# Peptides against a protein of PDB entry 9IZ0, part 319

Target 1, 345 residues: chain A of PDB entry 9IZ0
Amino acid sequence: ITCLGSNGHTYKQLVKGGNDDLRQDAVMEQVFEQVNGFLRSYRKTSQRNLSMRTYKVIPLALKTGVIEWVQDTIPLGEYLDSAHKVYHPKEWSLSTCRKLIAEKQMEDLETRLKVYDLVCRHYRPVFRHFFLESYADPVQWFTTQTNYARSTAVASVLGHVLGLGDRHGQNILIDKTSGEVIHIDLGIAFEQGKKLPVPECVPFRLTRDVVDGMGITGVEGVFRRCMEFTLETLRREEDSLLSVLEVLRYDPLFSWLISPLRRMKKQKMQLENFNQPESGNITTDASRDPKIQRNNVSGESEAERAILKVRQKLSSTLSVEASVGELIRIAQDPSYLALMFCGWS

## One batch from the design tools (peptide; made by RFdiffusion4, then SolubleMPNN)

Design b2_p29_2_s1 (from b2_p29_2, 14 letters changed)
Fold by OpenDDE base, seed 5:
Structure b2_p29_2_s1 (fold): chain B 345 residues (1-345), chain A 29 residues (1-29)
Amino acid sequence: as target 1 above (345 residues)
Amino acid sequence: KELEEEDKKLEELLKKQEELKKELRELRE
């Protein structure tokens, strides 16, 4: 829908209905706003304008709401699929790569690594072209690429600390004006991504195309340093962040667990080719509730475990540099990327 | 020899890619 604001400007609003738990997204956006407060208060992060990009979510009912449509954005995965066809028309299609990885999903790590390496040779990175195509001025090019590396660094640290899952290329938007990343569909948090049919094994998305967008320095320089400053800020504000999460522990409408419906929806989206989610009312008849043993893990016990994991990730046992170095290593490790649904791009 | 084996492997992979594109068209119809 299009709404007229009190300022006389028209705003595009996305009305989501159905099975989307917009309340989870709204709560995570509130956590990001608090973290953005910490990033603005700390000199090392404020001088770099480090922030998690947010969007407004207004839940109207348990499963319905209005989302602010982020204008001038493109999903990372949509850009990459389009650009790969232009720049590498002789390479494998994204669908071919997905099929080869899926065919080997139940095989051993060695077989999965061989197929991942094969896919990587036939599907090369292209995301650097986003900046080269969009920004003819060298200063704008460098500024937007720097903004991309900075925003990706903040999102990577926050995504790890909060255990954000389902960070595929359709859930990461690129702002065409600023080059910043915008994370959407935040209902898989606190490491619930490990409970997906394809478990998430990486701390955040740092695939070859995500790195290619950082330019010639890759993960070194701007990205690494901005991760370090972000983690330093979150460690400084640990008690403040944990206090925000404790308020969520007592929110009876916040789910610390992935809903069976969301798990099934994500399973279908992982098994069904990434055709754009046509707005089709897939009334998936929820009648085949697989008897997933409801391990009667009380939502309170999962909240306590989630908060404990956040505290552990903010531990000062390792230096900021050592912690960031290990996170970057794991996020780029082929042994983890080969296990992902789309680890090659 | 190594180049001829790589070319044969590339041809087999290209053939498999065309088969996969055909199966994907048939699954969309």
Scores: peptide ipSAE 0.000, ipTM 0.197, DockQ to the pose 0.020
Fold by OpenDDE base, seed 3:
Structure b2_p29_2_s1 (fold): chain B 345 residues (1-345), chain A 29 residues (1-29)
Amino acid sequence: as target 1 above (345 residues)
Amino acid sequence: KELEEEDKKLEELLKKQEELKKELRELRE
């Protein structure tokens, strides 16, 4: 839809309906606006224009809302699939790679590492080509690649600290104008992604293609330094950030529990992506997996646990440099990437 | 009765949220 604002400007908006609860997204966008306030207050982050890219979400009813239309964007996964076919037409298809990883999902780590390495050798990174194709001017190329590395660094720190899950290539948009990343579908926060059938094992997405977009310096350039400055700012603003999360603890729009319907939808998407044949008796009785301890964990107990985990991640026990170094190491570790649905790109 | 208890709990939560939003503004000034 196109709306006329009170300021006389026309805004394009997407009305989203169906099974997607936009309340989680709206709340996380409010948290990011508060964090962007902290990033603007500190010299080290403000001088670099460090921010989490946000978009307006207005929840209207259960599973319905209005989303700001983010113009001039492309999903990272859509770009990578198309670019890989152009630059590496003799390499394996994404479907072949997915199939091989899925066939070994139940095998030991050593076998999964061998298959991951095999997939990586037959599916090379291409994301550097986004910047090379889109920006013929060297200054625009350098600026947009720098903006990409900066925005990815902010999103990586926030993704770790807030436990943002499900950061797959369809949930990351690239702004074609600025090179910045925009994270969408924020319905998994506070490490709820660890409760999925394929648990998230990395603190943020730092796959080979995510690194390839940073240019020749990879993670050791703008990215590392911007992660350090972002984490330094969040540590200084720990009490302010925790106070924002306490406000969120009492937000009636925020669910600290994954809804059974959203869990089923994500579980179905994971199974479809693995090309597992619909075992026809996926009875809607998600009630019966006995290892899902239905600990009646009250929403309050999950909120308290989430806030405690945020505080632990902001701990000054390690230097900012050591903490960022360890996060980068874990996010690139083949032992974790081999366990992911799509850890190779 | 159950609806009135839920509404009362929601009002208490909203009031506490406004107090915390006020404290958060005062910490930034």
Scores: peptide ipSAE 0.015, ipTM 0.376, DockQ to the pose 0.015
Fold by OpenDDE base, seed 1:
Structure b2_p29_2_s1 (fold): chain B 345 residues (1-345), chain A 29 residues (1-29)
Amino acid sequence: as target 1 above (345 residues)
Amino acid sequence: KELEEEDKKLEELLKKQEELKKELRELRE
């Protein structure tokens, strides 16, 4: 829909309806705005204008609302699929890569690593070309690449700390003006991505294309330092962040668990994307709507476990540098990326 | 060290660029 604002500007709005948990997105965006407050208050992060890019979500009902349409964006996965066809027209298609990874999904790690390496050799990174094509001025190119690395660093730390899942290339938008990343579809949080049919094994998305967009320094430049400053800020503001999450514990509309419906929808989408034949015995006995006996007790216990995990991730037991170093290592480890739905791009 | 000096130099350049953009806005009003 198109809305006229009180300022006379016309805004495009995306209306989401049906089974989309817009309340989950709206709550996570509120957490990001609070975190952006912490990032603005701390010198090391404020000096770098570090922020999580947010979008406005207006929940109208439990599963309906209006999302602000982020103009001048492109999904990372859409750009990468298009650019890969342009720059590497002799390499494998994304569908071929997905098929090969899917065919080996039930195999051992050694076999999955061999297939992942094979896919990686036939599907090379291209995301650096986004910046080279979009920004003819060297200063603008460098500024936008820096903004990308900074925003990706903030999103990576915050995504790890909050346990954000489902970080595929369609849920990460690139702002064509600033180069910043915008994370959408925030309904898989607090490590609920580990409960997907293909469990998430990485703390955040740091695939070869995500790194290629950082330029020649890769992760060792602006990205690593901005992760460190972001984590240092979040450790400093631990009590403030935990207090924000405690407010969510008492939100009766917030779900600390992935809904069975969302899990099934993601499972179906994964199977469809893998061209796996529908094993005909998914009796969608739609009649057993499992009475979401929201045992309030189970939700509170999951919230407590989630908050405890956030506290553990903010622990000062390791230095900021050591913690960030380990996160970057794990996020780039082929042994984890080979297990992912799309770990090669 | 060199990467920290480059990052500082970039931060100074970005700050100067924001100041120049501010002055350029004030000159256009």
Scores: peptide ipSAE 0.015, ipTM 0.408, DockQ to the pose 0.012
Fold by OpenDDE base, seed 4:
Structure b2_p29_2_s1 (fold): chain B 345 residues (1-345), chain A 29 residues (1-29)
Amino acid sequence: as target 1 above (345 residues)
Amino acid sequence: KELEEEDKKLEELLKKQEELKKELRELRE
């Protein structure tokens, strides 16, 4: 929809309806704005204009609201599918790659690694072309690629610390003007991505295409250093960040747990994305809801466990450099990426 | 080394661009 603002300007708004928990998105955007305050207060992050790129979310109801449509954006996954067809027209289709990974989902790690390697050889990275195509001026190209690496570094640290899940290519937008990443659909946080039908095993998305967008230096340039400065800021502001999360503990609108309905929706979207024919006999025998052990873990004790995990991730036991080095290593490890829904791009 | 110099040059260019945008605002007021 197009809305007229009180300032006389027209704004494009996306109305999301259905089972999308826009309240979770709105709360996470508020956390990002607080973190952006910390990044602006610290010299090393402020001098680099490091921020988590935010968008305005106006929740209208429990499952409906208006999202500010970020103009001049594209989903990373949409760009990658299009660009891969242009630059690698003889390689496998995204659907073929997804099918092969899905067919081996229940197999051992060794078999899954072999299939992941095979898919990687037949589906090469293309995201470097985004910057080469979009920016003819060398200064604009370099600036935009640097903005991409910086924004990806902030989003990677913050995504790890807050345990953001469901970071697939449709939930990461690229700003075509700045090269910055914009994370959307934030309702899977505090490691609830590990409870998905395909568990998330990486701390953040650092796939081959995400790295290819950083240019020839990959992770060893601006990205690593901006991760280090971001983590240093978050460690310095640990008590402030934990205090912000403690306020969310008492927010009756915030869910620290993935809802069974959201888990089922994500399961359906994962199955649909695999082009598995609907075997029509899903008898909705609602009786075999696996007894999620209602451990009478009060919503308070889930929030407490989530906050404790954030504190553990901010621990100064390892240097910033060692911690970032380990996160980058794990996020790029084929043994974790082979377990993901789409770890190859 | 070269990348650290390029990132510093970019930080200096971005600072100059912000200063120029500030001067351009102050000249329009």
Scores: peptide ipSAE 0.012, ipTM 0.366, DockQ to the pose 0.013

Design b2_p29_2_s2 (from b2_p29_2, 16 letters changed)
Fold by OpenDDE base, seed 2:
Structure b2_p29_2_s2 (fold): chain B 345 residues (1-345), chain A 29 residues (1-29)
Amino acid sequence: as target 1 above (345 residues)
Amino acid sequence: SKLEEENKKLEELLKKQEKAKKELEELIK
């Protein structure tokens, strides 16, 4: 739908309905706006215009709402799939890579590392071409690549701290005007991604293509420094951030647990992407996976555990530099990426 | 009734939420 704003501007709106929990998105966007307040108030982050890019979500009911359509964006995964076909037409398809990783999902780490390395050799990074193609002017190219590295740094720190899951290439938009990243589909937060059929092992998405977009310095320089300044700001504002999360703890509309339906939807989407036949023993009974001990962890005890984990991630036990260094190391570690659904791009 | 117990729990949550909002508003000033 198109709406006329009170400012006289027209906005394209997407009405979503069905099973998607738009309340999770709306709540996470409110947390991001508060964090953006902290980033604007702190000199080191304000001087760099560091922010988490947000989008408006208006929940209309339990599973329906209106979202602001983010114009002039492309999903990272859509760009990468298209760019890989153009720049590397003789390399493996994304579907081939996914299939090989899935076929080895139950194998040992050594076998999974060998398959990951094989996939990486047959699916090379291309995301640098986004900036080279989109910006003919060298100043615009440098500015947008810098904005990308800054925006990715903020999103990486905040995504780690809040435990954002499901950070696949379709849930990360690239703004074609600014080069900034926009994270969407925020329904997997507070480390609930570890409860997915393929557990998330990395703190944020820092795959080879995500790094290739940062240019010649990769994770060094702009990205690392902006992660450090963002984490320094969040550590300074720990009590403020925890107070924002306490408001959410008592929000009757917020869910600290991944819904069984969302988990099943993700499981099905993973299996469909792998062309694995539905093993008829996908008992829809989420009760039967004995590793999913449904500890009757009340939503309140999950909220408390989530807040405690946020506090632990903001701990000053390690320096900002040491903490960021370890996060970058883990996010790029083949031993973690080889375990992921799509760790190669 | 079950509905009265659910309503009472909801009212207790809303009171805790409004308290947490005030504490946040005081902390961000």
Scores: peptide ipSAE 0.105, ipTM 0.709, DockQ to the pose 0.015
Fold by OpenDDE base, seed 1:
Structure b2_p29_2_s2 (fold): chain B 345 residues (1-345), chain A 29 residues (1-29)
Amino acid sequence: as target 1 above (345 residues)
Amino acid sequence: SKLEEENKKLEELLKKQEKAKKELEELIK
């Protein structure tokens, strides 16, 4: 839909219809705007214009809403799939890589590491080319790559602290103008990603292509320093952030638990990405309904546990540098990435 | 009724939310 704003500008808006809980996105965007207030107040983050990129989410009904479409964006995963075909046309397809990882999903860690390493050798990073192709001017190239590293650092810290899940390449947009990342589909938060059929094992997405976009220094330099400044700000504003989460704790519209419907939808999307249209009668033997242990954990008890985990992630027991160093290490560890649905790119 | 108990629970949640909003407004000042 195209809406005319009161300022005379036309805005493209995406109307999402379906079972996606846009209320979760709207609430998380409000949390991000409060965090952006903290980042603007602190000199070290303000001087670098550090922010979580936000978008307007207007929930119209329980399952429908208008999302302000971020113009001039591309999904990271869409760019990467296209760029891999251009720069490495003799390498494996994304579908081949996915199939091999899935075929070994139930195997031991050693077998999964061997398959992950094999996939990594046949699907090499290309995201550096986004900046080289899009920005012929060296100043624009450097600025946009710097903005990418900064925005990725903020999103990585905040995504870890809030336990944002489902951070696949289709849920991360790249702004083609600024080089900044925009996170969408925020309805898997507070470590509910660990309850997915393929559990999330990393604190944030820091795959080889995410690192390749940072340029020659990789994680070292702009990214690491901006993570440190962001975490330092969030530790300083711990009580303010916890108070934002207490408002959310008592929001009757917010779900601290992943909905069974969303879990099933993600399970289907994970399975459908493996089915090439070979016409074989896969009898969906519906009989292995994983007993949804209705852990009748009250939403209030999950909210309390979520807030406690946020507090633990903001703990000053380790230095900011040590904490960021460990997060970067874990996010890049092959032993975790090999367990992910798409840990290779 | 079950509906009255749910409404009472919702009113208690809304009161707690309004308290948490005031505490946040005091912390941001």
Scores: peptide ipSAE 0.103, ipTM 0.704, DockQ to the pose 0.014
Fold by OpenDDE base, seed 3:
Structure b2_p29_2_s2 (fold): chain B 345 residues (1-345), chain A 29 residues (1-29)
Amino acid sequence: as target 1 above (345 residues)
Amino acid sequence: SKLEEENKKLEELLKKQEKAKKELEELIK
């Protein structure tokens, strides 16, 4: 739908109906707006215009809401699949790579590393071509690539600190005008992604294609420095950020527990992506799987645990540089990337 | 009743949320 605002501007809006709990997305966008306030208050982050790109989410009822349509965007995964077919037409298909990783999912780490390395040799990075194709002017090219590295750095720090999981190529949009990243589908926060069948093993997405988009310097330039300034700002604003999360702890509309429906949807999406043949009757009888340890963890106990984990990630025990260095190392470690559903791109 | 217990819990949560909002507004000033 297109709505005319009270300010005389027209806004394109997507009405979502169905089993998507938009309340979690709306709440995480409010947290990002507060964090963007902190980033504007500090000279090191303000001078670089560091921000998390946000979009408006208005929950109207249970499972219904209005989402702002982010114009001039493309999903990262859609661009990468298309560009890989153009630039590397003799390499393996994305489906072949997915199949080989899935067939070896139950093997040891050494075997999974060998398969990951084999897939990486037959599926090379292409994301640098997004900037080369879209921006013929060298100043625009440099500006948009810089904006990409900056926005990815902010999103990476926030993704780690707030425990944003499920950051695959369809949940990351690229703005075609600015080069900035936009994270969507924020329904898995506060490390809830670690409880999925394919757990989130990395602090944020820093795959070979995510790095290839940063240009010749890769992570060793704008990206690293912008992560450091972002983490420095969040450590200085620890009490303010924790107070934002305490408001959320007592929000009766926010669920600190993953809904059984969202868990089933994400499990199904993980299984479908692995090309496991539909073995018959997945009876939606969520009643009978006895190995779902319904840890009778109250929502209040999960909220408290989440806030404690945020505080722990903001600890000044290590320098900002050492903390960022370790996060970048872990996010690029083949031993973690080989365990992911799509760690090669 | 079960409904009165749920309403009391909701009122207690809303009071805690209002307190946390005021503490946040004082920290941002």
Scores: peptide ipSAE 0.071, ipTM 0.662, DockQ to the pose 0.014
Fold by OpenDDE base, seed 4:
Structure b2_p29_2_s2 (fold): chain B 345 residues (1-345), chain A 29 residues (1-29)
Amino acid sequence: as target 1 above (345 residues)
Amino acid sequence: SKLEEENKKLEELLKKQEKAKKELEELIK
């Protein structure tokens, strides 16, 4: 919809309805705005204009609301699918890669690593071309690639600390003007992504295409240093961040648990992306209600465990450099990426 | 009633939330 603002300006708004938990998005955007306050207060992050890109979410009801349409954006996954067809027209399709990974999802790690390597050899990184295509001026090219690496670093640290899940290429937008990343669909937080049918195994998305967008230095230089400065800021502001999460602990509208409906929707989407619709009557014998062991973990006990896990991630036991180094290593480890739904791009 | 118990729990959560907001406002000043 297009809304006329009280200032006389027209704003494009996306109305989302149905099963999308816009309240979770709105709350996570509020957490990001508080973190952006901490990033502005600390000299090392402020001097680099480090921020998590936010968008306005107006929840109208528990599962409905208006999202500000981020203008001049593209989903990372949409760009990558298009760019692979242009730059590598003889390579495998995204559907072929998905199918091969799916067919081996129940196999051992060694078999899954072999399939992941095979997919990687037939689906090469292309995201560097985004910056080369979009910015003819060398200063704009360098600036936007730098902004991409900076914003990805902030989002990676925050994504790890807050345990953001479901970070697939459709939930990461690229701003075509600034080169910055915008994370959307934030309703899988506090490590609830580990409860998905395909568990989140990486701290954040640092796939080959995400790295290819950083240019010739890859994760080195701007990205690594900006992760370090971001983590240093969050460690400094630990008590402030934990206090933001305590406000959230007592939000009666916030769910510390993934909703069964969202889990089922994600399960169905994962299965449907793997099965081409062969017209076989899968009689869904609805009778096997998987006994979700309602471990009677009160929502309060899940919130407490989530906050404790955030505190543990902010621990100063390791240096900032060592902690960032380990996070980057794990996020790029084939042994984790081979277990992901789409770990190759 | 079950409704009165849920309302009482909601009021207790809102009081805790308002306390946590004040504690946050004091920490960020």
Scores: peptide ipSAE 0.107, ipTM 0.704, DockQ to the pose 0.015

